Peptides against a protein of PDB entry 4Z63. Designs and how they scored, part 319

Target 1, 334 residues: chain A of PDB entry 4Z63
Amino acid sequence: LCLGMNDLTGNIPEDLFHLKRLNLLGIQENRLSGSLSREIRNLSSLVRLDVSWNLFSGEIPDVFDELPQLKFFLGQTNGFIGGIPKSLANSPSLNLLNLRNNSLSGRLMLNCTAMIALNSLDLGTNRFNGRLPENLPDCKRLKNVNLARNTFHGQVPESFKNFESLSYFSLSNSSLANISSALGILQHCKNLTTLVLTLNFHGEALPDDSSLHFEKLKVLVVANCRLTGSMPRWLSSSNELQLLDLSWNRLTGAIPSWIGDFKALFYLDLSNNSFTGEIPKSLTKLESLTSRNISVNEPSPDFPFFMKRNESARALQYNQIFGFPPTIELGHNN

## One batch from the design tools (peptide; made by RFdiffusion4, then SolubleMPNN)

Design b2_p30_1_s1 (from b2_p30_1, 13 letters changed)
Fold by OpenDDE base, seed 1:
Structure b2_p30_1_s1 (fold): chain B 334 residues (1-334), chain A 30 residues (1-30)
Amino acid sequence: as target 1 above (334 residues)
Amino acid sequence: SRTYNGVTDPSKVVIDLTSGSSYVSSVEIE
């Protein structure tokens, strides 16, 4: 049953929960309100539940132990409160959980040992607090993780050295500290392609340790951290780099010539720093900007990027990195 | 598009072509 993208109001009719054979329920992008009924437990054949972009409120019902076939739960952009229900946090069938942009709170706890199928987790823009869950690497299939805009104080857990499945990781604006430790840990995530750490590590020094290496890194965004230091030499070894945003920091020194050696780099933002010297001539030789026929394998995170052209402009959604316009931004380095 | 009723998801990475203006922090000026 797909009723998404309408102007439906009110609550879900109770009789809908009599549909025992229902596999797909999509009621996203409406104006449905009230609590999500616990009677969803009756939908025992449910594989996909999409209630995103509504006006649902209250706690998410703890009935997911009665939904053994549920693979996809999309509840982003609602008014849900409380925590992740225990049954949901222990779901062995769940592949994707998206509860972004709600009012969920408390300590984030997932039983990763039980969640053997979880591959995508989006809990961005909630009210989770405490520390990052140390056991996330135990979710052995978890590739995409967005935990941005929560209040995760402290450091990236040491256990994340073992986060082999991690490919896309966003921790923007989550009050994280110790960028040196974070990068030192995350470099061990050999499948990591996208790393977003914007609005963390305020005032820290960007490490320039040549021992750091991100082999598969395609997207690095570490903006607005007031980071000191220079362009990190270790980044030059990330040959697959496509997008680099280090804007709104306090980085100094020259922009190194190796920045133009990235064959796939098409988006560069180093604006609002304190860089000096000349613009490297190598930037004019970026293959991605000069050659039309470069086949680049784009990372495909489940989470789109957004771009604003100006402060007053509406953010534009880019589902793919290549949707971004080729950009070199070096402004405001005086 | 993940825009509904003019609202975008604020948890997503936003890149501003105006030199990262979206990242501007409030500064107290004495």
Scores: peptide ipSAE 0.023, ipTM 0.546, DockQ to the pose 0.064; fails the geometry check
Fold by OpenDDE base, seed 3:
Structure b2_p30_1_s1 (fold): chain B 334 residues (1-334), chain A 30 residues (1-30)
Amino acid sequence: as target 1 above (334 residues)
Amino acid sequence: SRTYNGVTDPSKVVIDLTSGSSYVSSVEIE
């Protein structure tokens, strides 16, 4: 049953929960309000539940132990409060959990040992507090993690050295500290291709440790951190780099010529720093910017990318990172 | 999925990630 993208109001009719053979319930992008009924437990055949972009409130009902086939739960952009219910945090069937942009609070707790199928987790823009959960690497299939815009504190856990499944990681604006430790840990994530750390590590020095190595890194976004230092030499070894955003920091020194050696680099933002010297001529030789016939044979990510003018602006959606306009931004470095 | 190829000031662009779906994707506001 798909009723998304309408202007439906009120509550979900109780009779809907008598559909015990229902596999898919999509009621997203409406104006449904009230609490999410506990009676969803009656939908025992449910594989996909999408209640995103509504006006639901209250706590998410703790009935997911009665939904043994549920793979997808999308509840982003609602007014849910409380924590992740225990049955959801222990779901062995769940592949994707998206509860971004709610009012969930407390400490983030997931039983990763039980959540054996979880591959995508989006809990961005909530009110989770405390420290990052150290046991996230125990979710052995967890590939996509967005925990941005929460009230986390402290450092990236040491346990994340073992986060082998991690490919796409966003921790933007989560009050994290110690970028040196964070990068030192995350370099061990062998599958890490996308790393977004914007609005953290305020005023720290960007490490220039030649021992750091991110072999598979394609996207690095560390903007608006007021980072000091220079362009890190270790980044030159990330041969697959496609997008680099280090804007709105306090980086100094010259822009190194090796930036022009990245064959796949199509988006570069170094604006609003304190770089000096000449613009490397090698930037004019970037294949990704000079050729109209650029075919990059890369697997499409399972999630869209979003670009915003600012944090308060509405995001522009791109299905692929290559959908971003080819960009070189070096402005405001005076 | 709905995609918008808009042009904004690249110096002020914030890049974010969200969980996707093979079936439905929406433009999200944080």
Scores: peptide ipSAE 0.022, ipTM 0.530, DockQ to the pose 0.070
Fold by OpenDDE base, seed 5:
Structure b2_p30_1_s1 (fold): chain B 334 residues (1-334), chain A 30 residues (1-30)
Amino acid sequence: as target 1 above (334 residues)
Amino acid sequence: SRTYNGVTDPSKVVIDLTSGSSYVSSVEIE
């Protein structure tokens, strides 16, 4: 049943929950309000539940133990409060959980040993506090993790050295400290392709440790951290780099010539730093900008990107990273 | 539809792959 993208108001009719054979319930992008009914428990055949972009409020009902086939739960952009209910945090069937842009609070707790099928977790823009959950690496299939815009004070847990399944990781604007430790830990995530750390580590030095290595790194965004230092030498070994944003830091020195050696680099933002010297001539030879036949390998083919022209603008969705315009931004350096 | 490719995200705050300059990127996982 798909009723999304309308102007429906009120709550879900109770009789809808008598549909025992219902596999998909999509009511996204409406004006549905009130609490999400506990009677969802009656939809025992439910595989996909999409209630995103509504006006739902209250706590998410703790009925997911009665939904043994649920793989997809999309609840982003609502007014949900409280925590993740216990039955949801222990769901063995759930593949994707998206609760971005809600008012969920408390400590983030997931029983990763039980959540054996979880591969995508989006809890960005909530009110979670405390520390990052140390047991996330126990979610053995978890590839995509967005925890941005929460209040996770402290450092990246040491346990994340064992986060082998991790491919996409965003922790932007989460009050994190110690970038050296974070990079030192996350370099052990051998499948990591996308790393976003914007608006953290305020005023720290970007480490230039040559021992750091991110083999599969395609997207690195560490903007607006007021980072000091220079372009890190360890980054030159990330041969698959496609997107680099280090804008709005306090990086100094010359832009190194090796920046032009990245064959797949099509988006470069080093603006609003303190770089000096000449623009490397190698940038004019970037194959991504000169060749029309370069195939761009997506860091994750399954998640879309949004591009905003500025912070106040609305984001446009792109299913592929190549949807971003080829960009070299070196402005506002002095 | 606001959730499909090339459509504006209606959410107040988008997931942060944020650039500090002209272009700001984010991710929506569905």
Scores: peptide ipSAE 0.022, ipTM 0.540, DockQ to the pose 0.123; fails the geometry check
Fold by OpenDDE base, seed 4:
Structure b2_p30_1_s1 (fold): chain B 334 residues (1-334), chain A 30 residues (1-30)
Amino acid sequence: as target 1 above (334 residues)
Amino acid sequence: SRTYNGVTDPSKVVIDLTSGSSYVSSVEIE
């Protein structure tokens, strides 16, 4: 049953929960309100539940132990409060959990040893606090993780050295500290292609440790951290780099010539720093900017990016990063 | 604050191309 993208109001009719053979319920992008009924437990055949972009409120019902076939739960952009219900945090069937842009709070707790199928987790823009859950690497299939815009204080857990499944990771604006430790840990994530750490590590020094290496890094966004230091030499070894944003920091020194050696780099933002010297001539040789026939491996299409034209404009969605206009932004430097 | 009913979700991966303005990046996964 798909009723998304309408103007439906009120709550879900209780009689709908009598559909015991229902595999897919999509009621996203409506104006449905009230609490999400616990009677969803009656939908024992449910594989996909999409209630995103509504006006649901209250706590998410703890009935997911009665939904053994549920693979996809999308509840982003609602008014849910409380925590992740225990049954959801222990779901062995769940592949994707998206509860972005709610009012969920407390400590983030997931039983990753039970969540054996979880591959995508989006809890961005909530009110989770405390420390990052150190057991996330125990979710052995967890590839996509968005925890941005929460209040996770402290450092990236040491356990994340073992986060081998991690490919896409955002922790932007989560009050993280110790970028040196974070990068030192995350470099061990051998599948990591996208790393977003914007609005963290305020005033820290960007490490220039030659021992750091991110083999498969394609997207690095560490903007607005007021980071000091210079362009890190270790980054030059990330040969697959496609997008680099280090804007709004306090980086100094010259922009190194190796920045132009990246064959796949098409988006570079180093604006609002304190870089000096000349613009490297090698930037004019970027293959991504000079050739129409460049083959670039795209990240997962399920990992969208957005671009704002101005402060008041709505962000434009790009499902593929190559959809971004080729950009070199070096403004507001010394 | 939270936005609903199709209003832009601030948790999305956003790159602001307007130099000189505030920059906020986030990631959305579906």
Scores: peptide ipSAE 0.026, ipTM 0.571, DockQ to the pose 0.096

Design b2_p30_1_s2 (from b2_p30_1, 12 letters changed)
Fold by OpenDDE base, seed 4:
Structure b2_p30_1_s2 (fold): chain B 334 residues (1-334), chain A 30 residues (1-30)
Amino acid sequence: as target 1 above (334 residues)
Amino acid sequence: TRTFNGVTDPSKVKIDLTSGSSFISSVEIE
């Protein structure tokens, strides 16, 4: 049953929960309100539940142990409060959980040893607090993780060095500290292609440790951290780099010539730093900007990106990396 | 900023942006 993208109001009729053979319920992008009924437990054949972009409130019902076939739960952009229900946090069938842009709170707890099928987790823009869950790497298939805009004070857990499945990771604006430790740990995530750490590590030094290596890194966004230091030499070894945003930091020194050696780099933002010297001539030879032969069919994070153009403008949402226009932004430097 | 039911709420985080400047995040920004 697909009723998304309408103007439906009120709550879900209770009789809908009598549909025992229903595999897909999509009611996204409506004005449905109230609590998500516990009676969803009756939809025992449910594989996909999409209630995103509504006005649902209250706690998410703890009935997911009665939904043994549920693979996809999308509830982003609602008013859900409380924590992740225990049954949801223990779901062995769940592949994707998206609860971004809610009001979920408390400590984030997932039983990753039970969540054997979880491959995508988006909990961005909630009110989770405490520390990052150390057991996330135990979710052995977890590839896409957005935990941005929560209050995860502290450092990236040491256990994340074992996060082999991690490919797309965002922790933007989560009150993280110790960028050196974070990068030192995350470099061990050999499948990591996208790393977004904007609005963290305020005032710290961007490490220039030659031992750091992100082999598969395609997207690095560490903007608005007030980071000090210079362009890190270790980044030059990330040959697959496509998008680099280090804007709104306090980086100094010259923009190195190796920045133009990235064959796939199509978006570069180093603006609002304190870089000096000349613009590297190598930037004029970026293949991605001179040739239209860019493979657009590359994997992208499940979580969106946002770009704020100015103080008064609404942030633009980009759902794909290649949704960003080819850009070289070096403005507002010394 | 935070979007709820198409309505954008102000972000609790102040961002110092100037005209013509932008940056990327994976979350809603003010």
Scores: peptide ipSAE 0.109, ipTM 0.580, DockQ to the pose 0.199
Fold by OpenDDE base, seed 2:
Structure b2_p30_1_s2 (fold): chain B 334 residues (1-334), chain A 30 residues (1-30)
Amino acid sequence: as target 1 above (334 residues)
Amino acid sequence: TRTFNGVTDPSKVKIDLTSGSSFISSVEIE
């Protein structure tokens, strides 16, 4: 049953929950309000539940133990409060959980040992606090993780060295500290292709440790951290780099020539730093910008990207990396 | 929030060396 993208108001009719054979319920992008009924437990055949972009409030009901076939739960952009209910945090069937842009709070706890099928988690823009859950790597199929815009004080857990499944990771604006530790840990995530760390690590030094290596890194965004240091030498070994945003930092020194050696680099923003010297000639010869026949295998995280033209402007949402235009921005450097 | 799902055209290159003030994040509101 798909009723999305309408102007429906009120709550879900109770009789809808009598549909025991219903596999898909999509009521996204409406004006539905009130609490999400616990009677969803009656939809025992449910595989996909999409209630996103509504006006739902209250706590998410703890009934997911009665939904053994649920693979997809989309509840982004609502007013849900509380935590992730225990039954949801222990769901062995769930593949994708999207609760971005709600008011969920407390410590984030997932029983990753039980959540054997979870591959996508989007909890961005909530009110979670405490530390990043150390056991996330126990979610052995977890590929896409957005935890941005929460209050996860502290450092990236050491256990994330074992996060082999991790491919797309966003921690933007989550009050994280110790970028050196974070990068030192995350380099062990051998499948990591997308890393977004914007608005963290305030005023720290961007590490220039040549031992750091991100083999599969395609997208690196570490903007608006006021980071000190220079262009990191270790980044030159990330041969698959496609998008680099280090804007709004305090980086100094020259822009190195190796920045033009990235064959797939189509978006470069180094603006609002303190770089000096000459613009590398190699930038004018970037193959991705000069050749029309370059195939780019762009990563596709499940979470969106947002670009702000300036600090006061409205953010533009990009659902895919290739949605960004080919760009070189080097403005506002010294 | 304005949403874009366009296909990147390599011929449409933006080069801004003077006035760049944009940054990318993964959150709706920063």
Scores: peptide ipSAE 0.122, ipTM 0.587, DockQ to the pose 0.398; fails the geometry check
Fold by OpenDDE base, seed 1:
Structure b2_p30_1_s2 (fold): chain B 334 residues (1-334), chain A 30 residues (1-30)
Amino acid sequence: as target 1 above (334 residues)
Amino acid sequence: TRTFNGVTDPSKVKIDLTSGSSFISSVEIE
């Protein structure tokens, strides 16, 4: 049953939950309100539940133990409060959980040992507090993780060095500290292709440790952290780099010539730093901007990116990294 | 609490890159 993208209002009719054979319920992008009924437990055949972009409120019902076939739960952009229900945090069937842009709170706890199928987790823009869950790497299939805009104080857990499945990771604006430790840990994530750490590590030094290596890194965004230091030499070994944003930091020194050696680099923002010297001529020879056709159909994070083009403008949402225009931004280096 | 940022078609949106005030995030920017 797909009723998304309408102007439906009110609550979900209770009789809808009598549809025992329903595999897909999509009611996204409406104006549905009230609590999500506990009676969703009656939809025992449910594989996909999409209630995103509504006005739902209250706690998410703890009935997911009665939904053994549920693979997809999309509830982003609602007013849900409380925590992740225990049954949801223990779901062995769930592949994707998206509860971004709600009002969920408390400590984030997932039973990753039980969540054997979880591959995508988006809990960005909530009110979770405490520390990052140390057991997250135990979610052995977890590839996409957005935990941005929560209050995860402290450091990236040491256990994340074992996060082998991690490919796309966003922790933007989550009050994280110790970038040196974070990068030192995350470099061990051998499948990591996208790392977004904007609005963290306030005023720290960007490490220039030559021992750091991100082999598969395609997207690195560490903007608006007021980071000190210079362009990190370790980044030069990330040969697959496509997008780099280090804007709004306090980085100094010259822009190194190796920045133009990235064959796939199509978006570079080093603006609002304190870089000096000349613009490397190698930037004029970036293959991605000259002769290379970049495929638009490459893997991308499930979570969206946002760009604020100016201080007065609303941020624009980009669903794919290739949605960004080819860019070289070196402005405001004072 | 809730942020309502719409999906943007990048091909139709002119981004002012000359201001140098832009940055990328993975969170809704208010």
Scores: peptide ipSAE 0.147, ipTM 0.603, DockQ to the pose 0.241; fails the geometry check
Fold by OpenDDE base, seed 3:
Structure b2_p30_1_s2 (fold): chain B 334 residues (1-334), chain A 30 residues (1-30)
Amino acid sequence: as target 1 above (334 residues)
Amino acid sequence: TRTFNGVTDPSKVKIDLTSGSSFISSVEIE
């Protein structure tokens, strides 16, 4: 049953929950309100539940132990409060959980040893507090993780050295500290291709440690952190780099010539820093900007990207990495 | 919020050396 993208109002009729053979329920992008009914438990054959972009409120019902086939739960952009219900946090069938842009709170707890199928987690823009859960690497198939804009604090856990499944990671605006430790840990994530750390590590020095290595890194976004230092030499070894945003920092020195050696780099923003010297001639020779052959088959994270002109403006949303236009921005430097 | 879901034509190159004032994040408001 797919009723998404309408102007439906009110609550879900209770009689809908008599559909025992229903595999797919999509009621996203409506104006449905009230609590999400506990009677969802009656949909025992449910594989996909999409209630996103509605006006649901209250706590998410703790009925997921009665949904043994549920693989996809999308509830982003609602008014849900409370925590992740225990049955959901222990679901062995769940592949994707998206509860971004709600009012969920408390300590984030997931039983990763039980969640053996979880590969995508989006809990961005909630009210979770405390520290990042140290046991996330125990979710052995977890590839996509967005925990941005929560009230997390402290440092990236040491346990994330073992987060081999991690490919796409966003921790933007989560009051994280110690960028040196964070990068030192995350370099051990062998499958990491996308790393977004905007609005963290305020005023820290961007490490220039030649021992750091991110071999598979394609997307690096560390904007608006007021970072000091220079362009890090270790980044030159990330040969697959496609998108680099280090804008709105306090980086100094010259833009190195190796920045033009990235064959796949199509988006570069180093604006609003304190770089000096000449623009490297090598930037004019970037293959991605001179050829019409851009690979469209590159993997992308499940979470969207947002581009803001300034902190007071509304952001533009990009659902795919290649939705960004080929760009070189070096404005507002010395 | 305006959403762009397409693949950009690589021939449409933007070079801004003077007025760059944007940054990328992964949340609507940061």
Scores: peptide ipSAE 0.132, ipTM 0.586, DockQ to the pose 0.399; fails the geometry check

